# Peptides against a protein of PDB entry 6CSU: the designs that were tried, part 101

Target 1, 51 residues: chain A of PDB entry 6CSU
Amino acid sequence: GALEELRGQYIKAVKKIKCDMLRYIQESKERAAEMVKAEVLRERQETARKM

## One batch from the design tools (peptide; made by RFdiffusion4, then SolubleMPNN)

Design b2_p29_2_s1 (from b2_p29_2, 10 letters changed)
Fold by OpenDDE base, seed 5:
Structure b2_p29_2_s1 (fold): chain B 51 residues (1-51), chain C 51 residues (1-51), chain A 29 residues (1-29)
Amino acid sequence: as target 1 above (51 residues)
Amino acid sequence: as target 1 above (51 residues)
Amino acid sequence: VEKELEEIYKELQEEMEEAKKEIAELAEQ
């Protein structure tokens, strides 16, 4: 019935939000790691230019 | 009625998720900035020890 | 944050199941 259909739609919407949020969290961790690696490389290059 | 209550529960949950996500995003940006600063400092210290 | 999010979804699911039970009980009267 209409009530069960609405319940199903709400559950589906929440599951989608969950998946999107988990993906964002995972991607944010990866981006943070890459930012650190890039900064380390830049710092080493700057130090090398000064020697 | 029950239908309106279910809708209310969904809206409340979505609002809470939104608030938590916005806070997470803000905190993650701040942590990422601090991680970069810390890594730069560690790299400089390591270079100094090798000279 | 992942654990917090998981708990939010679990709480929502529990509330929806409780509402379902309440509706069923009301329909029987």
Scores: peptide ipSAE 0.170, ipTM 0.610, DockQ to the pose 0.023
Fold by OpenDDE base, seed 1:
Structure b2_p29_2_s1 (fold): chain B 51 residues (1-51), chain C 51 residues (1-51), chain A 29 residues (1-29)
Amino acid sequence: as target 1 above (51 residues)
Amino acid sequence: as target 1 above (51 residues)
Amino acid sequence: VEKELEEIYKELQEEMEEAKKEIAELAEQ
């Protein structure tokens, strides 16, 4: 019936949103890790250059 | 330094995203609950009308 | 830094799972 269909649609939508959020989090973590790695490398190179 | 500032900015951004996501989830749950309540009420009213 | 970020993400994931459970229970009404 209409109620069961609505419930099913909402659960499906929430699952999709969850997946989208988790994907975003994962991508954000990857970008952050890369930014930190790049900054650390730059700082180490600068320190080495000054020595 | 630049690394510490980057770290701080990222943590702050992640915390903000967390809050935004939690708010979104809460609002979605509230809307879902209201939709289910409304549909159940309509079905009960229809059943009562047929009796 | 990684540990602090992982904790934030873990908390978010737990909240999302709780929300999923609650919505599933609503569907059983």
Scores: peptide ipSAE 0.185, ipTM 0.615, DockQ to the pose 0.263
Fold by OpenDDE base, seed 4:
Structure b2_p29_2_s1 (fold): chain B 51 residues (1-51), chain C 51 residues (1-51), chain A 29 residues (1-29)
Amino acid sequence: as target 1 above (51 residues)
Amino acid sequence: as target 1 above (51 residues)
Amino acid sequence: VEKELEEIYKELQEEMEEAKKEIAELAEQ
């Protein structure tokens, strides 16, 4: 009935949100890794310039 | 140093995102509960009208 | 519905915590 249909629609929507958030988390981790890598490189270059 | 500052900034941002996500989840659960409650009421009213 | 949502949210929360740990480890290099 209508109740089951609404339930199904909501569960489907929440599963999509979960997938979107998991993708966001993964992308956030990748961005963090790149930012750290870039910062480490900059720090090493700065140290080298000061030596 | 700059690397530690970057780490601190990112961890702070991640914590904020976590809080925002948890709030979103809580609000989503509340909305779902209200939607189900409303649908159950509508179904009961429909059944009553057909009797 | 509530139980299914709670399971989804718990899984998401676990992924968030794992991501935080991984990011913290990256920042220590």
Scores: peptide ipSAE 0.220, ipTM 0.636, DockQ to the pose 0.230
Fold by OpenDDE base, seed 3:
Structure b2_p29_2_s1 (fold): chain B 51 residues (1-51), chain C 51 residues (1-51), chain A 29 residues (1-29)
Amino acid sequence: as target 1 above (51 residues)
Amino acid sequence: as target 1 above (51 residues)
Amino acid sequence: VEKELEEIYKELQEEMEEAKKEIAELAEQ
């Protein structure tokens, strides 16, 4: 009935939000990793310049 | 150093996003609950009208 | 619905904790 359909729609929406969040976390991790690599490189270059 | 500061900023941002999403889900849940209550009431009224 | 939401929250929390650990490990290099 209509009540069960409404429940189903809500669950579907929540599952979509979950997927979107997990994707966001994954992408954020990848971006963070790249930023860390870049920062490490900059620090190494700075150290080398001071020697 | 700069790397630890960046890490801290990232973690803080992720926590904020988590909180925002949880709030969104909570608000959506509340709206869904109200819709369910309204639907149940309508169904009861319809049944009563048919008797 | 509540049980399903709890499972989603649990999984999300686990993923976030794993992400925090990974970032911490990266910061140690």
Scores: peptide ipSAE 0.111, ipTM 0.523, DockQ to the pose 0.191

Design b2_p29_2_s2 (from b2_p29_2, 10 letters changed)
Fold by OpenDDE base, seed 1:
Structure b2_p29_2_s2 (fold): chain B 51 residues (1-51), chain C 51 residues (1-51), chain A 29 residues (1-29)
Amino acid sequence: as target 1 above (51 residues)
Amino acid sequence: as target 1 above (51 residues)
Amino acid sequence: VEKELEQIYKELLEEMKEAKEEIEKLAEE
């Protein structure tokens, strides 16, 4: 019935949010890795500039 | 009634997920900053070792 | 009810977007 349908919609929405969170976590890890690489490069450049 | 209870449960769940996500975001930013600092230090140490 | 929940979800997505932009900015600094 209508109640069961609504329950299904709510569960689906919560699951969607959970999936979005997991994707964000993965993407945030990737961005963090790139940030570290970029910082290493900048640090090397700065060191070279001071030599 | 049952419908109102179901609605309440869903809203509560969504709000909880939102709060958890915001906390994760904040903590992830803090960890990222610390990782950058640590990497900079390691890079400087590596450079010094090669000199 | 659906509109309220949709709004909450949209707010969450916006926060995620802002966080992404901030992290990307930090990577470029």
Scores: peptide ipSAE 0.128, ipTM 0.545, DockQ to the pose 0.566
Fold by OpenDDE base, seed 4:
Structure b2_p29_2_s2 (fold): chain B 51 residues (1-51), chain C 51 residues (1-51), chain A 29 residues (1-29)
Amino acid sequence: as target 1 above (51 residues)
Amino acid sequence: as target 1 above (51 residues)
Amino acid sequence: VEKELEQIYKELLEEMKEAKEEIEKLAEE
């Protein structure tokens, strides 16, 4: 019936949102890690230049 | 130093994302509950009309 | 930093899981 169809549509939408959020989280973690590594490297290089 | 400041900025940004996602989830749950209630009411009304 | 970020993401994932389960329960009514 109409209720089951609506339920199905909503569950499908929620699953999609979850997948999108998980992907965003994973990509965000990777970007954050790379940016931190890059900054650490830059600061180490600056420290080395000042020694 | 600059590294500590950057670290603080990233942590703050991630916490902001967490809050935004939780807010989105909460709003999504509320909309889902409202849609389900509305559909259940409609189906009960249809059933009543058929009796 | 990485450990702190991972903890925040783990907490977020748990909240998302709980929210999904609640929505699924509502859909069964």
Scores: peptide ipSAE 0.088, ipTM 0.504, DockQ to the pose 0.225; fails the geometry check
Fold by OpenDDE base, seed 3:
Structure b2_p29_2_s2 (fold): chain B 51 residues (1-51), chain C 51 residues (1-51), chain A 29 residues (1-29)
Amino acid sequence: as target 1 above (51 residues)
Amino acid sequence: as target 1 above (51 residues)
Amino acid sequence: VEKELEQIYKELLEEMKEAKEEIEKLAEE
């Protein structure tokens, strides 16, 4: 009935939020890794110029 | 009634997920900043040793 | 990203609130 349908919609919404969270976590980790790599590269160059 | 209880459960779940995500984002930003600082320091030392 | 997620939560909450109200209205008929 209507209550079961609403329950289904609520569960679907919660699952979507969960998926969005997991995607954000994954993308955040990837961006963090790229940022670290970029900083390491820049720092190597900067340190080399100073020495 | 049952409908209000279901709504309450959904809202509670959504709020929990929201709080978890916001906390994760904040902690992730802090960890990322610390990681970058640490990598920069290590890279300076490593580059200096190589030159 | 926080703002984007907050917006998603607000939108989903509003959608489900509207759906709830619609179903409650139907149940009262």
Scores: peptide ipSAE 0.115, ipTM 0.508, DockQ to the pose 0.025; fails the geometry check
Fold by OpenDDE base, seed 2:
Structure b2_p29_2_s2 (fold): chain B 51 residues (1-51), chain C 51 residues (1-51), chain A 29 residues (1-29)
Amino acid sequence: as target 1 above (51 residues)
Amino acid sequence: as target 1 above (51 residues)
Amino acid sequence: VEKELEQIYKELLEEMKEAKEEIEKLAEE
């Protein structure tokens, strides 16, 4: 019935939000790791040039 | 009625998830900034010792 | 229905907690 259909739609929407959030978290972690790696490499070169 | 109660539960859940996500994003950005700052400082010291 | 939504929310919070701890660990390396 209409109530069951609406229930299904709400649960589906919440599950989609969960999936989107998990993807965002994973992508955020990857970006953070790459940022640190890049900064470390750049800093090694800059420090060496100043010595 | 039952339909309005279900709708209310969904909206409440979504709003809470949104708030928690915004807080998580903000805290994650702050931690990432501090992490980069710390790594840059440590790398300066390490590079200097190896030269 | 409310219990199902709460369960989904709790699972999301647990994943967020684990992600936070992993990011903090990376900062200490």
Scores: peptide ipSAE 0.116, ipTM 0.527, DockQ to the pose 0.663; fails the geometry check

Design b2_p29_2_s3 (from b2_p29_2, 11 letters changed)
Fold by OpenDDE base, seed 4:
Structure b2_p29_2_s3 (fold): chain B 51 residues (1-51), chain C 51 residues (1-51), chain A 29 residues (1-29)
Amino acid sequence: as target 1 above (51 residues)
Amino acid sequence: as target 1 above (51 residues)
Amino acid sequence: VEEELEQIYKELQDEMEEAKKEIAELEKQ
């Protein structure tokens, strides 16, 4: 019935949101890792210049 | 140092995102609940008219 | 940071499951 159809639509939307959030988290982790690597490199370069 | 400050900023941002996502889920649940209640009411009214 | 993100994911997953349960309870009306 109409109630089951509405529920189905909501569940479908929730599943999509789940996938989007998982992807966001994964991409955020990757970006954070790259930012840390870049910062470490900059700090090492700065240290090298000061030696 | 700069690396620790960057990490701190990232952690703060992640916590903010967590709160935003949890709020979104909560609001989505509430909207879904209201839609279901409304649909149940409509179906009950329709059933009553058919009796 | 990775552990914190994983915890966030777990909490979001739990909230989604609770949302499904809430809808299921409303369907019993």
Scores: peptide ipSAE 0.084, ipTM 0.477, DockQ to the pose 0.188
Fold by OpenDDE base, seed 2:
Structure b2_p29_2_s3 (fold): chain B 51 residues (1-51), chain C 51 residues (1-51), chain A 29 residues (1-29)
Amino acid sequence: as target 1 above (51 residues)
Amino acid sequence: as target 1 above (51 residues)
Amino acid sequence: VEEELEQIYKELQDEMEEAKKEIAELEKQ
């Protein structure tokens, strides 16, 4: 009935948002890791240039 | 009735998840910035140690 | 990041509006 359909929609919406959050978190972690690696490389290059 | 209660719960849950995402993004940006700063410092110290 | 979030929220908003319409229809019963 109407109540069951509404419950189904609620659960579906919450699951979708949760999945989007988890994906965002995962991608954010990957981007952060790459950013740190790039910064370390730039720092090494800068140090070498000054020597 | 039951439909109104479920509707209210749906709206409340969506708002909460949105707020959680925004907070996570803000905190992630702050952590990323601090992580980069810390990594640069460690790299400088490591270079100095090797010289 | 902001662009990705905006896209997610836009999609979410669209889904919420569709759900609201369906809920309103169900509440007429």
Scores: peptide ipSAE 0.084, ipTM 0.415, DockQ to the pose 0.027; fails the geometry check
Fold by OpenDDE base, seed 5:
Structure b2_p29_2_s3 (fold): chain B 51 residues (1-51), chain C 51 residues (1-51), chain A 29 residues (1-29)
Amino acid sequence: as target 1 above (51 residues)
Amino acid sequence: as target 1 above (51 residues)
Amino acid sequence: VEEELEQIYKELQDEMEEAKKEIAELEKQ
């Protein structure tokens, strides 16, 4: 019935949002790590250029 | 009625989750930026120490 | 970050459980 359909829609929406959040968090961690690595490399290259 | 109340709860829950996600995204971006700045500073300090 | 995530999911879980209880009660009617 209508109540069961609405319950199903609620659960589906919550699951979808949870998955999106988990994916964003994982990708954000990977991007942050890559940004730090890239910045460290740039600073080391600048130091090497001055030597 | 019962169906209107359930609909209201669904909308409320989705809005809450959306707000939490947006806040997390904003805070995550700020933390990532700060982490990069801190790493750059550490590398510059290391270079300065070797000079 | 992980602590914030954990807190968000704990709050979400609590809200979901409350909603489930209320839905179950409404379905009995």
Scores: peptide ipSAE 0.080, ipTM 0.418, DockQ to the pose 0.028
Fold by OpenDDE base, seed 1:
Structure b2_p29_2_s3 (fold): chain B 51 residues (1-51), chain C 51 residues (1-51), chain A 29 residues (1-29)
Amino acid sequence: as target 1 above (51 residues)
Amino acid sequence: as target 1 above (51 residues)
Amino acid sequence: VEEELEQIYKELQDEMEEAKKEIAELEKQ
């Protein structure tokens, strides 16, 4: 019935959101790592120019 | 009735999850920014020591 | 980050279990 269908939709939605969050976290970590690497490289270049 | 209450709970749960995700994203961005700043500072310190 | 996520998932799990119980009761009506 309607209650069972709504229950199913709720569970499905929650599972999807969970998966989306996990993916976002993983991608965010990767982006953060790349940003740090880029900043380190930039800093080294600036230091080299000042010498 | 019971069906309306269940529907209300579903909507409420989804909205809460959405808000939590948005907050997580915002906080994650702030943490990433601070990590970059810390890395830059560390790199400058290392360079200074090597000179 | 992982600790925060774990907390979110625990809270979500608790909410899901509560909802499941309520749904089960409503389905009996």
Scores: peptide ipSAE 0.083, ipTM 0.416, DockQ to the pose 0.028

Design b2_p29_2_s4 (from b2_p29_2, 12 letters changed)
Fold by OpenDDE base, seed 2:
Structure b2_p29_2_s4 (fold): chain B 51 residues (1-51), chain C 51 residues (1-51), chain A 29 residues (1-29)
Amino acid sequence: as target 1 above (51 residues)
Amino acid sequence: as target 1 above (51 residues)
Amino acid sequence: VEEELEQIYKELQEELQRAKEEIARLLEE
């Protein structure tokens, strides 16, 4: 009935938002790791130019 | 009634999740910036030890 | 990151709006 459908819609919406959040977090962590690697590389290159 | 209460709970939960996502993103950006700074410092120190 | 976030939130807002409308219809029954 209407109550069961409403409950279903609520659960579905909450699950989707949660999944999107988790995906964003995962992707953000990956991007952060790549950013750190790139910065370390730039720092090494900068040091080499000063030598 | 039960339907109105369920609707209220849905709206409340969705708003909370949205706020949590926004806060997480903001905090993640700040942590990423600090991580990069720390890594650059470590790289400089490592280079100094090799000299 | 901000552009990606904006896209995610846009999609979420659209989905939430659809869900709210469906819930509203069910409550009117």
Scores: peptide ipSAE 0.110, ipTM 0.454, DockQ to the pose 0.029
Fold by OpenDDE base, seed 3:
Structure b2_p29_2_s4 (fold): chain B 51 residues (1-51), chain C 51 residues (1-51), chain A 29 residues (1-29)
Amino acid sequence: as target 1 above (51 residues)
Amino acid sequence: as target 1 above (51 residues)
Amino acid sequence: VEEELEQIYKELQEELQRAKEEIARLLEE
């Protein structure tokens, strides 16, 4: 019935938001990882130059 | 250093996302409850009209 | 649906925690 359809629509919307949030987290994590890797590399290079 | 600052920024972002998610869940629950109440009321009214 | 939402939140928390740990490992390099 209409109530079950409404429940279905709600669950669908929640699942979509879950997917969007997971994607956001994944993309954010990847960006952060790349920034950290770049900084780590820089610091290692600087350390090497000072040895 | 820059690396520690980046870590701090990431942790801050994670905390913000957690708060946003909690708020979203709460608001979503409230909206869903209201929609269900409205539908139940509609169905009861229709049932009454057919009696 | 509340149980489903709680599960979604739990999964997202776990993903965030894994991401945090990954960043922490990178900081230790």
Scores: peptide ipSAE 0.109, ipTM 0.520, DockQ to the pose 0.157
Fold by OpenDDE base, seed 5:
Structure b2_p29_2_s4 (fold): chain B 51 residues (1-51), chain C 51 residues (1-51), chain A 29 residues (1-29)
Amino acid sequence: as target 1 above (51 residues)
Amino acid sequence: as target 1 above (51 residues)
Amino acid sequence: VEEELEQIYKELQEELQRAKEEIARLLEE
């Protein structure tokens, strides 16, 4: 019935938000790691050039 | 120095990711609430028409 | 960075919980 359908929509919406959050966190972790790696590499290269 | 600058860049990157994530979740919450509100309204209107 | 991200995840979970409660209120109207 209408109540069950509405409850189903609520649960579906909550699950979607949870999944989106987890995905965004994972993607953000990867981007952060790549950014840090790039910065470290640049600093090492700069130091090497100065030596 | 270079180390302090790198640390600063890392912290800045993490803060940006945090802000992006919080913004994303806020927008997702608002969309979910609006969707549910619209469904509830439609169901109430449909019920009222049947009465 | 992992520890900081874990803390962010915890904050997001708390915000999700608040969203669930808000949606639940809408369903009970």
Scores: peptide ipSAE 0.108, ipTM 0.524, DockQ to the pose 0.132
Fold by OpenDDE base, seed 1:
Parts: structure tokens; sequence; C-alpha cells
Structure b2_p29_2_s4 (fold): chain B 51 residues (1-51), chain C 51 residues (1-51), chain A 29 residues (1-29)
């Protein structure tokens, strides 16, 4: 019935949001690691230019 | 009635999760900015030690 | 409810995309 369907939608939505958050966290960590490496490289180049 | 109350609870919960995710995103941005600053500083120090 | 949920997810996806772009810019500063 309508109540069971609504409950099902609630549970499904909560699970989906949880998965989306976990994926976002994982992807953010990966991008952050790569961008930090890029920043380190850029800083080394900038230091070299100043020397 | 019971259906309207359940619907209200569902919408409220979804909105709360949305807010939690947005807060996490905001906090992640702040942490990322600080991490980059710290990495730049460490790289400068490392370069100085190698010289 | 489904329509409202769909709209919430659409907005969340758009905000997430903007957040990804902003984080990338911050990490390149």
Amino acid sequence: as target 1 above (51 residues)
Amino acid sequence: as target 1 above (51 residues)
Amino acid sequence: VEEELEQIYKELQEELQRAKEEIARLLEE
C-alpha cells in the first residue's frame, strides 16, 4: 500500500544519499592527493624561478 | 493522517541528509585549502634543507 | 514525494559539481 511504498522510498533514498556521500568522499580524497602533488611541483618550479 | 505524517518525516529526513552533505562539502573545502597551504610551506622548508 | 526527492537530488548533484570545481581551484592556488 501507500505506506509501504513511502517507507520503501525513504529507505532507498537514504541508502542512495549515503552511497553518494561515500563516493564523493573517495573521489575528493583522490583529487586532493593528485592536486597536492601538482601544487608541490608548482612550488618547486616557483622556488627555482626565484633562485 | 498517518500517511501525511510519514510523508513529512520522509521529507524532513531527506532534507537533513542534504544539509549534512552540504556541511561536509563546506568543511572539506576548508580542510583542502588548509592542506594546500601546509603542503606549500613544507615544500619550501624541504627545499631550504636541501640547499 | 518522488518529484520533490528528484528535485533535491538534482540540486545536490549540481552543488556537488560546483564543489568539485571549487576544490580543484583551491588545490591549484
Scores: peptide ipSAE 0.079, ipTM 0.441, DockQ to the pose 0.580

Design b2_p29_3_s1 (from b2_p29_3, 12 letters changed)
Fold by OpenDDE base, seed 5:
Structure b2_p29_3_s1 (fold): chain B 51 residues (1-51), chain C 51 residues (1-51), chain A 29 residues (1-29)
Amino acid sequence: as target 1 above (51 residues)
Amino acid sequence: as target 1 above (51 residues)
Amino acid sequence: SKIEEEFLSGNTLEELSENLYEKMERIME
């Protein structure tokens, strides 16, 4: 009935929000790792240029 | 009735979850920025140590 | 990570979900 349908809609919405957040966190971690690698490379290149 | 009250609680809960999600996203961005700054500093210190 | 742990084990999402389930159980009694 209507009550069961509402319960199902809530559960589905909560699961979607949780999955979206976990995906965002994972993608953010990957982007952060790439930014760190790029920054390390830039710093080493800048130092080498000055030597 | 009970069904309408539950619907109201669902809507309220989803709104709070969305607000919490936005807060976590903002905090994640701030922490990521600080991690990048820390890594840049460590890399510069390591390079300086080797010179 | 710290943010993942906060989100998974001690966040508003979990608390709100549990609270709503408890309310639903009371309404259905």
Scores: peptide ipSAE 0.067, ipTM 0.530, DockQ to the pose 0.057; fails the geometry check
Fold by OpenDDE base, seed 2:
Structure b2_p29_3_s1 (fold): chain B 51 residues (1-51), chain C 51 residues (1-51), chain A 29 residues (1-29)
Amino acid sequence: as target 1 above (51 residues)
Amino acid sequence: as target 1 above (51 residues)
Amino acid sequence: SKIEEEFLSGNTLEELSENLYEKMERIME
């Protein structure tokens, strides 16, 4: 019935949000790692030039 | 009626979850920025010692 | 990760779901 359908829609929405969040976290970690690598490389070059 | 009230509660709950997700995303970005700053500082010191 | 652990350890989703399930049961009675 209508109540069961509404419950099903809520559960589906919550599961979708959870999946989207976990995917975002994983992608964010990967982007952060790449940002750190790039920044470390730039800093090594900058510091070396100052010496 | 009862069904309309429940529908409203489900919508409100989903909106709350969305807000919590956005807050976690914002806090995650801030923590990532601090990690980058810390890594840059450590790399400056390490590179300077190698010169 | 720490962020994943913080999110997964949070009770918001579970608490909201349980609260709504209880309300649904009362409506279905």
Scores: peptide ipSAE 0.068, ipTM 0.526, DockQ to the pose 0.053; fails the geometry check
Fold by OpenDDE base, seed 1:
Structure b2_p29_3_s1 (fold): chain B 51 residues (1-51), chain C 51 residues (1-51), chain A 29 residues (1-29)
Amino acid sequence: as target 1 above (51 residues)
Amino acid sequence: as target 1 above (51 residues)
Amino acid sequence: SKIEEEFLSGNTLEELSENLYEKMERIME
């Protein structure tokens, strides 16, 4: 019935949001790691030039 | 009726999850930025010591 | 990760979800 469908839709929506969040977190971690590597590299070069 | 109330609660809950997700995204970006700043600072110090 | 832990453990969503589940189960009876 309508109630069972509503329950199913709620569970489905919550699970989707959870999956989307976890994917975002993983991708964000990867991007952050790359950003740190790039920034460290630039900083090393910049610091070396100033000495 | 009860079904309409439950539907309203479902919508409210999903909206809450969406808001929480956006907040976590924003906070994760802020933490990533702080991590980059900290790493840059450490790298600068390390590079300076090695020169 | 810290973000994952915050999402999984610190979310008031859990309370809302459980409350809604309980209400739905009662209505379905």
Scores: peptide ipSAE 0.070, ipTM 0.529, DockQ to the pose 0.055
Fold by OpenDDE base, seed 3:
Structure b2_p29_3_s1 (fold): chain B 51 residues (1-51), chain C 51 residues (1-51), chain A 29 residues (1-29)
Amino acid sequence: as target 1 above (51 residues)
Amino acid sequence: as target 1 above (51 residues)
Amino acid sequence: SKIEEEFLSGNTLEELSENLYEKMERIME
């Protein structure tokens, strides 16, 4: 019935949100890791220039 | 030093991720609520047409 | 991370789902 259909819509929406968040987290971690990597490289270069 | 700067970068990145996730959750909730609202309206209209 | 662990454990999703369910119930009234 209508109630079951509506609950189905809800569950579907929640599952989508979960998937979207997991993807976002993964992508955000990757971006953060790359930023840290870049920072380390800059630090090494700066240290080298001072030697 | 370099280690402290790197730690600072990590903390900054994590804070940004947290803020982005909170914003995403809020926006996702709003979108989901609107979808449910629209579904209920359609159901009411369908019921009315059958009366 | 702490955020990832919390989300993967279902806490964030649980709170979100409960909130959405309550809103659905109110809309159906």
Scores: peptide ipSAE 0.054, ipTM 0.510, DockQ to the pose 0.057

